# Peptides against a protein of PDB entry 5H65: the designs that were tried, part 206

Target 1, 294 residues: chain A of PDB entry 5H65
Amino acid sequence: QYLERTPLCAILKQKAPQQYRIRAKLRSYKPRRLFQSVKLHCPKCHLLQEVPHEGDLDIIFQDGATKTPDVKLQNTSLYDSKIWTTKNQKGRKVAVHFVKNNGILPLSNECLLLIEGGTLSEICKLSNKFNSVIPVRSGHEDLELLDLSAPFLIQGTIHHYGCKQCSSLRSIQNLNSLVDKTSWIPSSVAEALGIVPLQYVFVMTFTLDDGTGVLEAYLMDSDKFFQIPASEVLMDDDLQKSVDMIMDMFCPPGIKIDAYPWLECFIKSYNVTNGTDNQICYQIFDTTVAEDVI

## One batch from the design tools (peptide; made by RFdiffusion4, then SolubleMPNN)

Design b2_p25_6_s1 (from b2_p25_6, 14 letters changed)
Fold by OpenDDE base, seed 2:
Structure b2_p25_6_s1 (fold): chain B 294 residues (1-294), chain A 25 residues (1-25)
Amino acid sequence: as target 1 above (294 residues)
Amino acid sequence: MKEVTVESDDELVEEVLKYYEELRK
């Protein structure tokens, strides 16, 4: 794991793949906006996709609300159900299913809600009162996940997404396979429902300069680099500020690069073929940014 | 079972919580 420090000029002359430890200054980075740097990554197919916007989710849930809950699917051994009607011209039906643990409703902070016909606002508010919420729809024989374009699980302010390509969705009754129906671990829920969970990642391109050379390094990291989970940063102003502060520290605006702090990190080189062109690219890995200036 | 009508998302949340408590009794 330990590597000797290698100057960038030497690295730039070497073939890939290799791993390096470097000490360099962050000349610049892209994208500049934090929101643009947070993406969803599939650990299986490795596709990167954008985190859905609130507006996108609104549309999905609005569409879901156009379909009335099937009364035949209410009140199973897994959950107790209740339907509410909204006072509007369309009379939107909202079904809430309270998931039981061995026939007993757990405490609210342990209880999973399945919601049909709810708006994003309603779902989010409920997710703050209960352990978690799964947006669902009435299927042929059972409740089903509403849409993988929306979160399959909402816990507090965290939205958990699944990969459309890699997931093979199973009906809600498969939650019965979970022995513990109180903790609602996202990975366990995903497994039960046949979902490959996506990972929140920071995706950035760093331009690194150590005085001997300059190279671009790709950063794809979930929680190690900033010691801040990408899954939480979008919903937490304090975490956002922290990331911004870190980036400003290493790449301060209006200051000459000579005054920039040194960044120590690990990078790996790899070959990329784009048509007839073979390129060597670099990726940051196993690196934690310390607030200490070296 | 009596159908309940709500006028807002806040009211829905309140009703859901109320019903939840009833179920736990």
Scores: peptide ipSAE 0.679, ipTM 0.951, DockQ to the pose 0.847
Fold by OpenDDE base, seed 3:
Structure b2_p25_6_s1 (fold): chain B 294 residues (1-294), chain A 25 residues (1-25)
Amino acid sequence: as target 1 above (294 residues)
Amino acid sequence: MKEVTVESDDELVEEVLKYYEELRK
């Protein structure tokens, strides 16, 4: 997109909606803590949700483990099953279902596990040994997704979540609709199970200052701004450090704003109605961070 | 097969892997 650079003072005088290219300094931003800036966004209903904490997931999986796996649902054409009993937690039953591809178990790095009664720790450990894991429960006639409050798919270190509002869950046998049961693309799994997948996004508010004016701009971005996926940052210390370094670069602590680097970005204005009050807000879009040193 | 009891997360993982390999034979 071609846009001429517009000073903030001029932007602040204009009606919305409009798009602008700006060059400004990042005076401040919020939230300051990275983990607070990562959220889940539904592309359909646009609701923002917090990423569940480990403690939240522990509770969900503990609750799920209170129900014994239904032996009648073991060993179908879709999966082979086995049940283990844990010595701890009063003999908790854990059912593991190995999903087959056309009746044949694929390689471990291609194999999807369905886990019933497992803890977060167990699930995560297994997800590191196999392609992916879906937490499930025994339904009346079929296995079903355990809870949309928990990941519907754990692939490596990435937890994939679905929107409770927009999803219409289908039973696990609907995975049969997938021709290739080896790649386990999250979107494909979601589609098969009637899930609207949530998107990890960075959500921040930037206070931008170009010397002519100051405005707040909203950032909601998945992977473009930092060139780091929001979906991976929470599980990767190096990525977290990278984001922190980027933010420190543009907004260095203990230094006056005059020494801050310039940030070039695109912002769009939009109207927000709050009762009888109309407010113009700004959102950063189509922007990758770049440092312009004076 | 008879039910197997595990005492830890790691043991569960090991048993799952073991069983997986058995299934692939």
Scores: peptide ipSAE 0.679, ipTM 0.951, DockQ to the pose 0.822
Fold by OpenDDE base, seed 1:
Structure b2_p25_6_s1 (fold): chain B 294 residues (1-294), chain A 25 residues (1-25)
Amino acid sequence: as target 1 above (294 residues)
Amino acid sequence: MKEVTVESDDELVEEVLKYYEELRK
């Protein structure tokens, strides 16, 4: 697995595919805004999707709230239900279903809530008091996931999304198949409901320069490069600041590149065909940014 | 079943928690 450090000028002359260890300076990167660099990636179809904005979610939940919960679907063996009415929001009905574990209501930190008609704010607040929340709607015969355009599971501050193309949604009663109804592992919930979970990833393009040459390298990483989970960064100001600090450290504004720290990383080359044009591209892999730079 | 009306998100959360505790009794 050992690779000798190779200068960029040499790499640029070689055919793909190959793997390299490099030492280079980060001349520039894109996108500059962190929010734009965080995407959702499907491990099955490999499509990249934008993380929904708060406004997008508001619309989805607002639409969901226009539908009245079906009283026939309340209070099953899986969950106990209650409906609340909001006074200042046109009498909106909010149904909360408390999922039981073998007929017993678990502790709040172990309890999953199914919420019908709730706003994003309400859902988020409840997710801080209970283990997790699933936005749902009343189907014909059972509760169903509200919309894959919204999170299928909110656990703490993390929003878990599913792939619309690859998922085949099943009704809420399929949660009965879960042996453990206390931990609510996102992957297990997804599996029970027929969801292919999306993965949060940082997607960035680095322009690397070692003085001998310049190349662009693609970065798609979930949590290794920054040692910060992409799944948490959008909801945590401190994590955002940390990423920004890291990028500023490697690519400080207003300073000449000669003063930039050196970045050691692994890159792999690969061939890309675009019409009649063949191009060699590069991707960063198996790289973790250290606090101490060379 | 008794209907409960809430006036805010926070109140909803409080009511949900209260009801949860009632269910656990």
Scores: peptide ipSAE 0.680, ipTM 0.951, DockQ to the pose 0.836
Fold by OpenDDE base, seed 5:
Order: C-alpha cells, then structure tokens, then sequence
Structure b2_p25_6_s1 (fold): chain B 294 residues (1-294), chain A 25 residues (1-25)
C-alpha cells in the first residue's frame, strides 16, 4: 500500500481512477468557517445533510409538545412512566419514561429516558443527568420516535441523527431486542429502531499547490484527518479552536504561500460526469495531519 | 396517576431525578 510521492503536475496529466501520495501546500480551503464544514453523512445513500440548528430543534420539540401523551402507553414492562405538567405554555405535559433492564431500573448513568413533550432545553439538561434521552411521541399502539429531523438519541452532548431516506422506523418496544439495556450504544439503538445512523463528517475543499501544479481535493472525514471527531467538535469550543489552529498552521493568514508548511497526504482521483463534460476530481483519503506536525 | 406541576426546566429536572430515585427504592 506504499505509494511513492508524485508531483501534482504529473497527477494532473493522468487518467482516473488512481491513488497518489503527495506533498503539497494548502493554498486555500473552503469553507472557511468550521461550523459550515461539519455535515451529516449517510453511509447508505451517501447524502450529505446539514446539522440541525438549535432553532430547528426547538420547533420540532414544540410541535411534539402539542400532542398530549397517551396514558395508555405508560408503564410497560420496558419502562416506568410519569407525567409532569408545566405552568408555562398553557400547561404543557411532559411524559418521562424510564427504561428498565429486565424489569430493574438501572443507575442514572446507565438509564435511558424516553421523553414526550419536552423542550430542547429540558431534554439536554436531562441528558446530562442520565445516560441518554430519546425524544418520543405517542403512536397508535406504542411509543414512537418523535422525528428523524431531531436526534433519535442524545447521549451527553452528542446528538445522534438518522437518515430519513434509509430508515424504516420501528416502535419503541423494539428496544426489547437489546440484551443490554444499560450501555445504550447508538448503533445498537439505531438498529433496534430501524434507523440508519448518520455520520458526522468534516467536508472541505482543499486547494493544494506543490509548486509544480495546483489541484483541488475534496475532504470528507469523520475523525482521522484532524484526529478530532466531527461529532464532538460543534459542542466543544476547545476542539473547535484546535481545528482552527490546525488550519491556520497549514494555511496561515497574512503570509505568503512560500512560508506555508508542507502537507503530506493521500489523494485519489475519480471521474465525474457533469452534463456532457467528464472531469477528474480528487479526494483526500487515509490522511492524518498530525503526522505532519509531529 | 397524579401529575406534578413544575414551573421551570430546572424544576422539571429536579422532579424527574427525585422520582427516579423513588423508583429505585
């Protein structure tokens, strides 16, 4: 799997698909704002989606709160339930379902909450006190996931999303299929509920220049390139700063490219048809920038 | 089932925690 270093000028003359090892300077990159580069990617249909903003989530949860929890769906073998009424919003009802493991309520750090009618703020606060939270609604015969436009699972500060196109949602009682109802692994929860989980990814376009040529390379990476998980970066200021520092290191503002550090990476070429035109594009793969820093 | 009224997000969280502890007893 070893590749010799190839100059960009040579790469630009070759047909696709091929893989290359390159050494180049990062002349520029897009987008410049980190939050704009973090997307959700479906591993099945390969669609890219924007990470929902808080405002979007607020609306979804507000809409969900307009429906009263069905009392008939409370207190099953899977969960114990209680309803609270808020003084605000004309007496909004919030149902919290505490998921049990084989009839036993686990420790808070192992306990999954199902929440009906909760606000984003309430859900987030509760997610910090318990293992995880699933926003749900009352279905016809069972609790159901509220909306795939919102997280299907909130675990700590991580919001887990599912693909609307690829998911075939199943009712909450399907969580019974999980032998371990304490760890609440997102992938396991997703599988039980028929959800295809989306993956947080960094999506960027790099303009690379090695002095012999210039090419644009596409970056789609979850955690390898920066050695920082895309899933965590939006919720952590320090991680955001770290990514910014890395980008500033390779592409420092206010100085000439001659002073830029060299970036070693792998790129693969591939053919893309745009109308009647066939063009060759490039994508960065199997690359960690930390290797260039160390 | 008796419903409890809460006035804030924080109060809701507190009540949820209290109820959780009661369930575990």
Amino acid sequence: as target 1 above (294 residues)
Amino acid sequence: MKEVTVESDDELVEEVLKYYEELRK
Scores: peptide ipSAE 0.680, ipTM 0.952, DockQ to the pose 0.805

Design b2_p25_6_s2 (from b2_p25_6, 15 letters changed)
Fold by OpenDDE base, seed 1:
Order: C-alpha cells, then structure tokens, then sequence
Structure b2_p25_6_s2 (fold): chain B 294 residues (1-294), chain A 25 residues (1-25)
C-alpha cells in the first residue's frame, strides 16, 4: 500500500475516517512500564483484560485443589490417570491425566496433560517437560476446565486464556474431536472446548509530533509493530529488554525531542461519540518499527 | 486406583515423569 506522507497539521483538520502515512517523532508514550502495556483482547466482544498475575493464579489453583479428584473419571479412552497425595499442604491430592492419541501415549513433547489439584509451580514445571497442560476439575460426568480466569492451556512459558463472556465451555471429552492429538494447537483446543481464545496485545498511546502538529495515536498490536510477540514478552527478559531498547531509541530520556529519530507509520482516523460530543481519534496500523526507523 | 504419597512439589513432578515413562513401556 502506497500513501503519500501527510503532515499532522493537515490531518488534524480533516474529517474521519481516513488513512494516512506519517513521519513524526515520538514525543511521549503511555504506559511507560511494559507490563502495563500488555493486555488480553477478545476478538469477538473486543473487551480488554489484564493479564493475571502469579498471585492471582496461585489463589485460583489453591481453590481448585480443595476439591478431590473423582475416581470415577480416571482412565478413559482419551487419557490414562494417576493420583498423587502430597504430605505437605494438608494432603493435597493431585490427579494427572495423560492424553492418548488413538489409544497410544505420544512422546512427551507431543503429550497433553490434564491436571487436577496442581499448583502453579507444578503446572509450569510440567509444561516444560510435556507439550502442554490444561488445568481441570472433576465435573458431574466428565473432567471440565478448571476456571477461565486461569489459563486453559499452558505450553512452555505461554499461558493461553479464554474469554468468559464469549465462551460456552464443553467437557474435556470433546477433545476427541481433534484428529491430531499431538500438536495441540491452541485455537483447535479452544474450539473443541467451546473457548474463545484471548489475544495478547500491546496497548499503548503515542504522542506524535512532526513539527507541524501534535496528535495522540492508539496502538493495539500483537506482534507486528515490535516484531516481538506480546504473548511471549512477559516471560522473556531478553524480549523485554528489546522492547525497552526500541522505546528508548525513539524516546530517549533526558534528551530533547529535536534529537529524536523519525518514526514512519500508518495511522487511521475514526469517530468516537460520547453523547453529544464528537471526537476524532487515531490508531496506528500496518506498521513495523524495525522497517520504519530512519 | 492406587495413590502414591510424595513429599513436595518437586518430587511430584519427578514422579509424574517416571510414571509417564512407565506407561510408555
């Protein structure tokens, strides 16, 4: 897509909606802390949610562990089961279900675990040894997802979340509908279980200045802008440093804006109405920083 | 099903791995 560069002063005078190519300096941005900029977005209802903190997850899994695994739900055609009792934590019972592919246990890197009564620590450690982990609970007739406030799927260091509003949960046996029970694609797992998966996104507000005018532009992006996945950044120190370096490059602290590099990006304008008040807002789209740095 | 007692979380993870290997034999 080719658009001619438009100065901000001209854009500020035009009606929405329109698309623009701009060249501007990043005067400032919010939020300043990376962990505050990473959110969960629902592609259906478009709600933005906070990524749960470790402490929040600990509570959820602790509450889940108060219920004893139902022995009647152990060892089905879908999975083989084992129960362990911990001496600590008042004799907590943990059930681990190893999901089979056509009746055969796959390799560990292809194997999905269903866990009842596990702690966050245990689940995370197991997710590093197996393909993925789903926290579950014993339902009336089948295993069920534990809680949508916690990840429905953990693969390595990535936590996959679902939307409470848009999801209509189905029992674990619906995983039988998956032809391939080795890859465990998050979207496929979600579909089988009636989950609308949430998307990790960077959410930021940029104040852009090209010397002719100043405007605020909204950024909501998963992996294109920084060329870094929002889903991985919170769990990887190197990725966090990379994002910080990029932002420091465009908006260095203690330096005057005249020395800032130019940022080339695409923005679109749109109308927002609050009662009788009409406002034009701007959003960054189809922009990659690595390619746009001048 | 026979339940096995473990001492701590780390042991649990180890026992899960061991049991998995046993199942694959």
Amino acid sequence: as target 1 above (294 residues)
Amino acid sequence: MEEITVENDDELVEKVLEYYEKLRE
Scores: peptide ipSAE 0.616, ipTM 0.925, DockQ to the pose 0.767
Fold by OpenDDE base, seed 3:
Structure b2_p25_6_s2 (fold): chain B 294 residues (1-294), chain A 25 residues (1-25)
Amino acid sequence: as target 1 above (294 residues)
Amino acid sequence: MEEITVENDDELVEKVLEYYEKLRE
């Protein structure tokens, strides 16, 4: 779609909803710290939530480890199972289930592990050796996902989360519905288990100034704006540095705004009701920052 | 089903890997 560039002063006078193309300087932004800007977003209920910290996950997995794996649920047509007992952790029992593809164990890089009683450390280490890991618990009749407060799937260094509100969890045996049990696409796993996957998003508020006016715009973006996936940035120092560099480029510290580069972006206006007060808000959309700033 | 005792997280991971390889034989 084509949009003519509109000055901020004109935009500020118009009713919502509308879409605009603008050219402005990034006067300031919040939050300033990257880790505070990465959130989880549900595409269905639109709830935003914090990405769990390692400490939060440790607690969840510790609690999960207090439950003993049910021996009756070991070794099904879907998976082969083994149980280990730890010596120095009050005899914690860890069950690892190796998911089979048509009765055959795939290569490690194609193999999904289901883990009961594992620590975050153990799970993360295993996720680096196998395709994916799902933290599970013994249900009444089948293995079940441990907790939606924890990742439902850990693939490499990426933690995949599900929406507690929108998900209707199904037992692990529903993974049988997947024809291909080697690729373990997160969306496919989620679908099989009745999970609505959450999306990693950058959430920021930009204060934009084009010299004619000042406008506050909301950014909620997964991978387009920075051309960096929000799902990977927390686990990759280089990606974090890249985002920081981009932000420093558009909003350099220690210099006046007159020297800031121009940012071209699309924004849309929308109405927000706070009690009896109606407010027009703005959101950045369909925008990619480029190195060739003007 | 056989239970094996491990001392720490690293050993567990190692034993899981070893067991996996055994299963694939």
Scores: peptide ipSAE 0.618, ipTM 0.926, DockQ to the pose 0.813
Fold by OpenDDE base, seed 5:
Structure b2_p25_6_s2 (fold): chain B 294 residues (1-294), chain A 25 residues (1-25)
Amino acid sequence: as target 1 above (294 residues)
Amino acid sequence: MEEITVENDDELVEKVLEYYEKLRE
């Protein structure tokens, strides 16, 4: 995709929608904190929502633990089950279901666990020992996903979330439709369970200045802009530092804008109606931040 | 059902792993 470079002053005079290639300095950006810029995006309804915090998840799992696992739902053709009772915590019951592949338990790195009554800590620890974990609850006739406000799938340190609005949940036995019960691809799991998976995205607003004009451009990107997955950045300090370094490079604190490096990117304009007011907005697209300083 | 001795936060995980290994035998 080739576009000629257009100065911001010219862009600001043109009607939308259009696409542009620009070269500008990043005067400022918001939010300033990285954790505030990572959100969950639904590819269908396009709603943005916050990534749940640990405290949020704790509450959900605590609430889930108040329900006793149904013994009638234990040990199906899909999974082998075991229930443990804690001495403390008012006798909390935890059910772990080991999902089988064609009646055979796979290796731990291939095995999916379904967990009832587990704490966030326990679930996270188990997700580091097995392929993945799904927090579930006992339904009327089958196990069901616990809550879409919590991850529907945890693989290692990655929490996969689903859209409450767009998902139509199906019971756990629908995992039987998966031919491969060893890889547990998040999208496949989601499809089997009727979940529309959410995407981790970086959401930022850039104030761009090329000396001819200033405009604000919206960034919503999952992994292209920084070449860092938004899905991993929250759980990796090194990745966080990398993003921070990139932003500091383009927008160094305490330095005059004249010394800022040039940022080359693509932006598209679009019309937005807010009441009776029509305005033109801009969004960054198909852009990878280059480490090259021009 | 088995009683879990809550001596540490890893107890459940250990028991799950042990049981898993037993199931695979």
Scores: peptide ipSAE 0.614, ipTM 0.917, DockQ to the pose 0.598
Fold by OpenDDE base, seed 2:
Structure b2_p25_6_s2 (fold): chain B 294 residues (1-294), chain A 25 residues (1-25)
Amino acid sequence: as target 1 above (294 residues)
Amino acid sequence: MEEITVENDDELVEKVLEYYEKLRE
């Protein structure tokens, strides 16, 4: 939508909610570290949570590895199964289930693996050889997702997470409902398993100054602002560098604000109620800045 | 049930791949 540019001083005097196009300088932003700006967001309950660290995942998978795969759940119409036993670790058992498409194993790049008892390292390595991996455990009557605190789907280098609050987990056999068992679209997998997928988002607070006024604007964006998916940035050094370059361009260190480039963006105002106090806040929306990078 | 000799992620991956290929035959 087309909006006329409005100076910040005028915006600061207006009631919410409204939408604006602005031209301002990025005086400062937080957090400064990119890693801290990437969060998981539930589109349903709107909860923000931290992306689990490798250490967190290690613990979950270690715990999972202490559970013995149920032999009764091996080899169904949906998947072929194999169990390996390690000599160490008190005989850790690893069960791998190869999901079939209409009774036929697809090519490795199309094949989904269900894994019991695997380590994070093993799972990650397998995800590079096959299409996707789902960490699972043996339930009472079927395989089940291991833990929503861990990824429900690992595809390449991307970890897909689900919302604990909003998800109503269904057993693995519900993957049978998928017509296409080769592409393994994360949203389709999530739907089949009753998972509300979390979205990777960049979360930042920008302090904007156009010379007439100063306001803070909240940025919560998955892939539009930087034209870089938040879901991929943590696992790709080049993407991280790109984001850093963009931020450095708009807010260069050691330089006075007078020399900062102008940022054009859209912001929306909204009301926030804190008890009896009403506050107007601002959020950046429908803005892309990546094209401004030389 | 196959026994993995040592804790080696690469070995497991290799064995999984080998078994997969056998299943595809």
Scores: peptide ipSAE 0.614, ipTM 0.917, DockQ to the pose 0.656

Design b2_p25_6_s3 (from b2_p25_6, 14 letters changed)
Fold by OpenDDE base, seed 3:
Structure b2_p25_6_s3 (fold): chain B 294 residues (1-294), chain A 25 residues (1-25)
Amino acid sequence: as target 1 above (294 residues)
Amino acid sequence: MEEVTVESDDELVEEVEKYYKELRE
C-alpha cells in the first residue's frame, strides 16, 4: 500500500486509528535481551505468554513420568509401541509409540513418535533422529497429549505450543484423520488434536526519533521484521547473533544518535483505553529491516 | 517383547532406533 512519509511531529498530533510511513532513528528499544523479546502469541484470543524455559519443561516431563504407561493402550492400528525401563529415577517407564502410515512405518525422517514418560533430554534427542515427537500420557481409553504447558509437537529443534484457553484437546487417535502420516505439519497436527497453535513472536518496544518528535512503537512480529523466524531464534546461536547484529546496527552502543542509521517502517496508531484514560499507541507493521537502510 | 532396561538417555535413543529398525524390517 502507498503511504506518504509523515514526520513524527505530525503523527503525534493526529487521532487514531491511522497508518503511517515513517523514517526515524531507533533511539532505544526494550527489552534489551533477545530471549526476553520472544514470546508466544495466540492468534485467536491474542494472549501473550512466555516461552517455557528448559527448567519448566523438565518439571512437566518429570511429573508426567510419575504415571506408568497403560499397557492396554500399546500397539494400536495407529502405532506400534514398546516400553523401556530406566535404571535411574526409580525405574522410570518410557513408552515410545511409532506412528504408522496406513499400517506401515514410514522412514525415520517421516516418522512421528509419541513418547510417554520421557525426559526433555530424551525427547529432544529422539526428535533429532525422527521427524517429530509428541509428549503423551495414558488417558482412560486412549493416549492423550501430556500437557499444553509443554510442546504438543517437537520437530527438529522447534517446540510447538498450543493455547490452553482456546484449545479443546482430542485424544491421540484423532491423528487418524490425517491422510498423510508422514509430513506432520504442525498446523495439521494441531487441527487433528483440537489445538490452537501459538505463534512465536518478537515483542519489542521501539523508541523512534526522527528529529521532529519521539514516539514509542510496539513491535509484534513472527518473521517479517528481521526476516528471521521467532520460532527458530531461541534454538539457533547464529540466528541470535544475527538479530543482535541488526539491533546493534540500528542502535549502536557507545555512539550518539546522530550517527544512527535511518529506519524506514510502517506504523499504525490505535486507541487504548485504560479506565477513563484514552491513550494513542503505535505499532510497527509490514516492515522489514535491511542492512543497506541509511 | 522382553522388557529392556536402559542406563542413559543416549542408550534409550539407541534402543529406540534399534527397535524402529526391527519394526520396519
Scores: peptide ipSAE 0.690, ipTM 0.955, DockQ to the pose 0.829
Fold by OpenDDE base, seed 1:
Structure b2_p25_6_s3 (fold): chain B 294 residues (1-294), chain A 25 residues (1-25)
Amino acid sequence: as target 1 above (294 residues)
Amino acid sequence: MEEVTVESDDELVEEVEKYYKELRE
């Protein structure tokens, strides 16, 4: 997709929609805080949602723990179950269900756990010892996903969320439809359970200046722009530092813009109508920040 | 079923791992 470089002053005079290759300096960006730029995006309804805070999850799991696991739902052909009682925590019952592959319990790094009554801390710790964890609750006839406001799958340090609007939840026994019960691909798990998975995205607005003009460009990207997955950044301090370093490199504080490095990227223009007001907006696309900055 | 009581998150994890190993034996 080769495009000639176009100065911003020329772009600002042209009608939308069009695609451009530009070379500009990042005058400023928003939001300034990384955690505010990470959102959840639904590929179906296209709604943007906030990533739940730890406090939000604590409440959800606390509420889930108030309900006692149903004994009749323990030990099915799909999973083996055991219940533990926590001391000095109001006698909370925690049910752990070990999912089997064709009746055989797989290796720990291949094993999915269904957790009923667990805390966020317990779930996260278990997700580091096993392949993945699904928070569940006892339904009338089967185990069910606990709450779409919480992760439907925790794999390592990654929390996978589903769209409440677009999902039509199915019971946990639908995991039987998965031929491979060892890899636990998030999309496959979501499909089996009737979940539309949300996508982690960086959402930012860049103010770009090439000396001929200034325009704002919207960035919505999951892993290409920074070459860092948005799905992992909130749980990894090193990745957070990396993103911060990149942004500081392009937009260093206390330095004049003349000394800023040049950013080369692709932008597309599009029309937006708000009532009687028609305006042209810009979005960054197909762009990866290079380590070597000119 | 035997009821086991745990006192901490770490202990729960240890017990879960222990039980898992028992299941695989």
Scores: peptide ipSAE 0.689, ipTM 0.955, DockQ to the pose 0.849
Fold by OpenDDE base, seed 2:
Parts: structure tokens; C-alpha cells; sequence
Structure b2_p25_6_s3 (fold): chain B 294 residues (1-294), chain A 25 residues (1-25)
């Protein structure tokens, strides 16, 4: 739909909900640190979660490694298994399960690994040699996902997470429902395992000023605003630099706002009720910033 | 099968790849 440009002063006087097209300067934004702006969002329950840090994952995998793989669960129609022992950590056992496609082991770039007792470092390195890795543990009757606090799927450098509240986990054997076990699509894996996948999003608050008024607008976007996937930015220094450059362009440090470039945006107003208090809030939507930082 | 012991994450990765190749033969 076509929207005419509306000045902020007019918007501030109107009731919600409404949609607007605006032209304003980015006076300020928060958080200032990029890593703080990247969150995990559940499309079902709408909770926002922090992306786990490496330290958090280390603890999870360390705890998982305290449990010895169950030999009874090795070598099924779905996967071939082998166990290795490490010299350190009192002889930690690592079980690797190679998932087969119709009884045939696929090429490495098509092969999914299930790993028990692996460290983050080991898992990440293996994910670079094979298609994907799922951290698992031995359940009572089958392999199970290790922990939803950790990635349920590591594919390349991307960590895929699931929602603890919305997911109803199913055992690993449910991967059998996938007809194609060579193209490990995260959504398909999630569906098979009863996982509601979380979405990486940029979460920021913009203070916008067009000279007629000032308002705060909320940004929650996965890949459209910066034309950079939030899912990849944390693992790519170049992408991080690009985002920083974009933000510096619109909100350059050390200069007056009069010299700031204009930002074209779509915003929507909505009502927020906290008890008896009603507040009108604004959210940026369907907006892509110009790629002027090439 | 004989249990294999590894000393590092790199060695583990190498052994996993080696075993994978053996499985495909």
C-alpha cells in the first residue's frame, strides 16, 4: 500500500494502531553495541532471548560429556556409530553417529552427524567438515537432543536454536520421517524433532527526529533492514563491520544532528497496556536502508 | 572394534573423517 509521508508531530497526536511513512533523522539508538542488539525471537510465543555465549555453551557441553554414551543405542538403521576416548578429562567418551540416507552413507557435505560428549570446539570443527551437527544425548530408548539451551543444529557457522517453551521434543528416530536425508534444512529438522525454531533478529530502539517532533521506534528485523542476516552477523567480522558502518552513517559520532542524513522508514503505532496505563508505541516495519556504504 | 584414543580436538576430527571414509568404502 502506498503511504504518504507524515510529519512526526502529526503522528504523535494520532491514536493507534496506524501505519505511517516517515522521513526523519536518527538522533540516537540503543543498544550501541551490535552484539547486544542480536537476539533470538520465537515466532509463536514472541519471547526474546539472548544468544548464548561460547562460555554458556561450553558449560552445557561439558555437562553433557559427563554422561557416557549408551552402547545399546549405537548403530541403528538411521545411523552408524563409533566412540572415541580422549586422553584428557579423565577419558571423556565421544560418540559420533553418521546419519544414513536409505541405508547409504551420503557424501560428507550431505552428511549429518549426531554427537554425544563433544566439546563446542570439536562440534564446530566437525560442522565445517560435514553438512551439519546435532548435539545429542542418550535417552532411555533413543538418542535425544542434548539441550535446547544449546543449538539443536549447527550448520557451517550458523547455530540454530529452539524455543524451550513452545517445543515438544521428539526423539532422534523421528528424523526417519524426512524423505531426503541429504539436504538438512533447519526447518525440516526442527519439525521432525518437535522444535519451534527461534529466529535471529536485530532488536534496537531508534530515536527519530524530523524537526517537527521526536519519537522512539522499535526495530525488530531479521534480514531486511540492513540486508544482512542477523543469523550470520555474530560469526562474520565483515558483516559486523558493515552494520557498524551503516549505523555510523545515519548517526555519526561527534557531529551535530543537522548534518545527519535523512532516513526513510515505515512505522506502525500500537497500543501497549500495562495495568491501567496505556501507551502508544511505534515499530519500524518493511524498511530497508540504502546501501551507501560500499 | 578397538577403541581409539585421541589427544586433541584436531585429532578427533581427523579420526572421525578417517572413519567416515572407511565406512564409505
Amino acid sequence: as target 1 above (294 residues)
Amino acid sequence: MEEVTVESDDELVEEVEKYYKELRE
Scores: peptide ipSAE 0.689, ipTM 0.955, DockQ to the pose 0.844
Fold by OpenDDE base, seed 5:
Structure b2_p25_6_s3 (fold): chain B 294 residues (1-294), chain A 25 residues (1-25)
Amino acid sequence: as target 1 above (294 residues)
Amino acid sequence: MEEVTVESDDELVEEVEKYYKELRE
């Protein structure tokens, strides 16, 4: 898998597809804002979508709260249930279902909560007290996932999303298929519920310059490039700062490119058809940025 | 089911935790 370093000028003359190892300076990149570079990617349909904002989630959960929990769906072999009424919002009903493992309620750090009618704030707070939370609604015969536009699983500070296009949702009782109802692995939960989980990815366009030529390369990476998970960066100020520092290191503001450090990376070329025009594009792959300057 | 009224999200969380503990006992 070793590739000899190739100058950009040579790469620009070659047909696609090919793989290259390059050494270049990061002249510029876009988007400049980190939060704009974090997207959700479907591994099946490959659609990119924005990470929902808090305001978006508020609306979804507000809408969900307009429906009263069905008392017939309370207390099954899978979960124990209780309903609370809030004094605000005209007496909103909140149902919390505590998922059991083989009829036994697990420890709080192992316990999954299913929540009906909860606000984002309530859900987030509860997710900090228990293993995880699934926003749900009362279906016809069973609890169902509330909305794929919202997280299907909140675990700690991580919001797990599913692809609307590729998912075929199943009712909550399908969690019974999970042998272990204590760890609540997101992928397992997703599989049980018929969800295709989306992946957090960094999406950026790099303009690379090695002095022989200039090339734009696309970056779509989840955790390898920065060695920082895209899934965690939005919820962690320190991680955000780290990414910013890395980008500033390679592309320092107010400094001439001659002083920029060299970036070593792998890029692959591929053909793209835009109408009648065929163009060659480039994507960064299998690359981790080094902290050392060459 | 006996319904309990809460006045805030914090109170809700507290009540949920209390009920959880009761279930565990």
Scores: peptide ipSAE 0.690, ipTM 0.955, DockQ to the pose 0.792

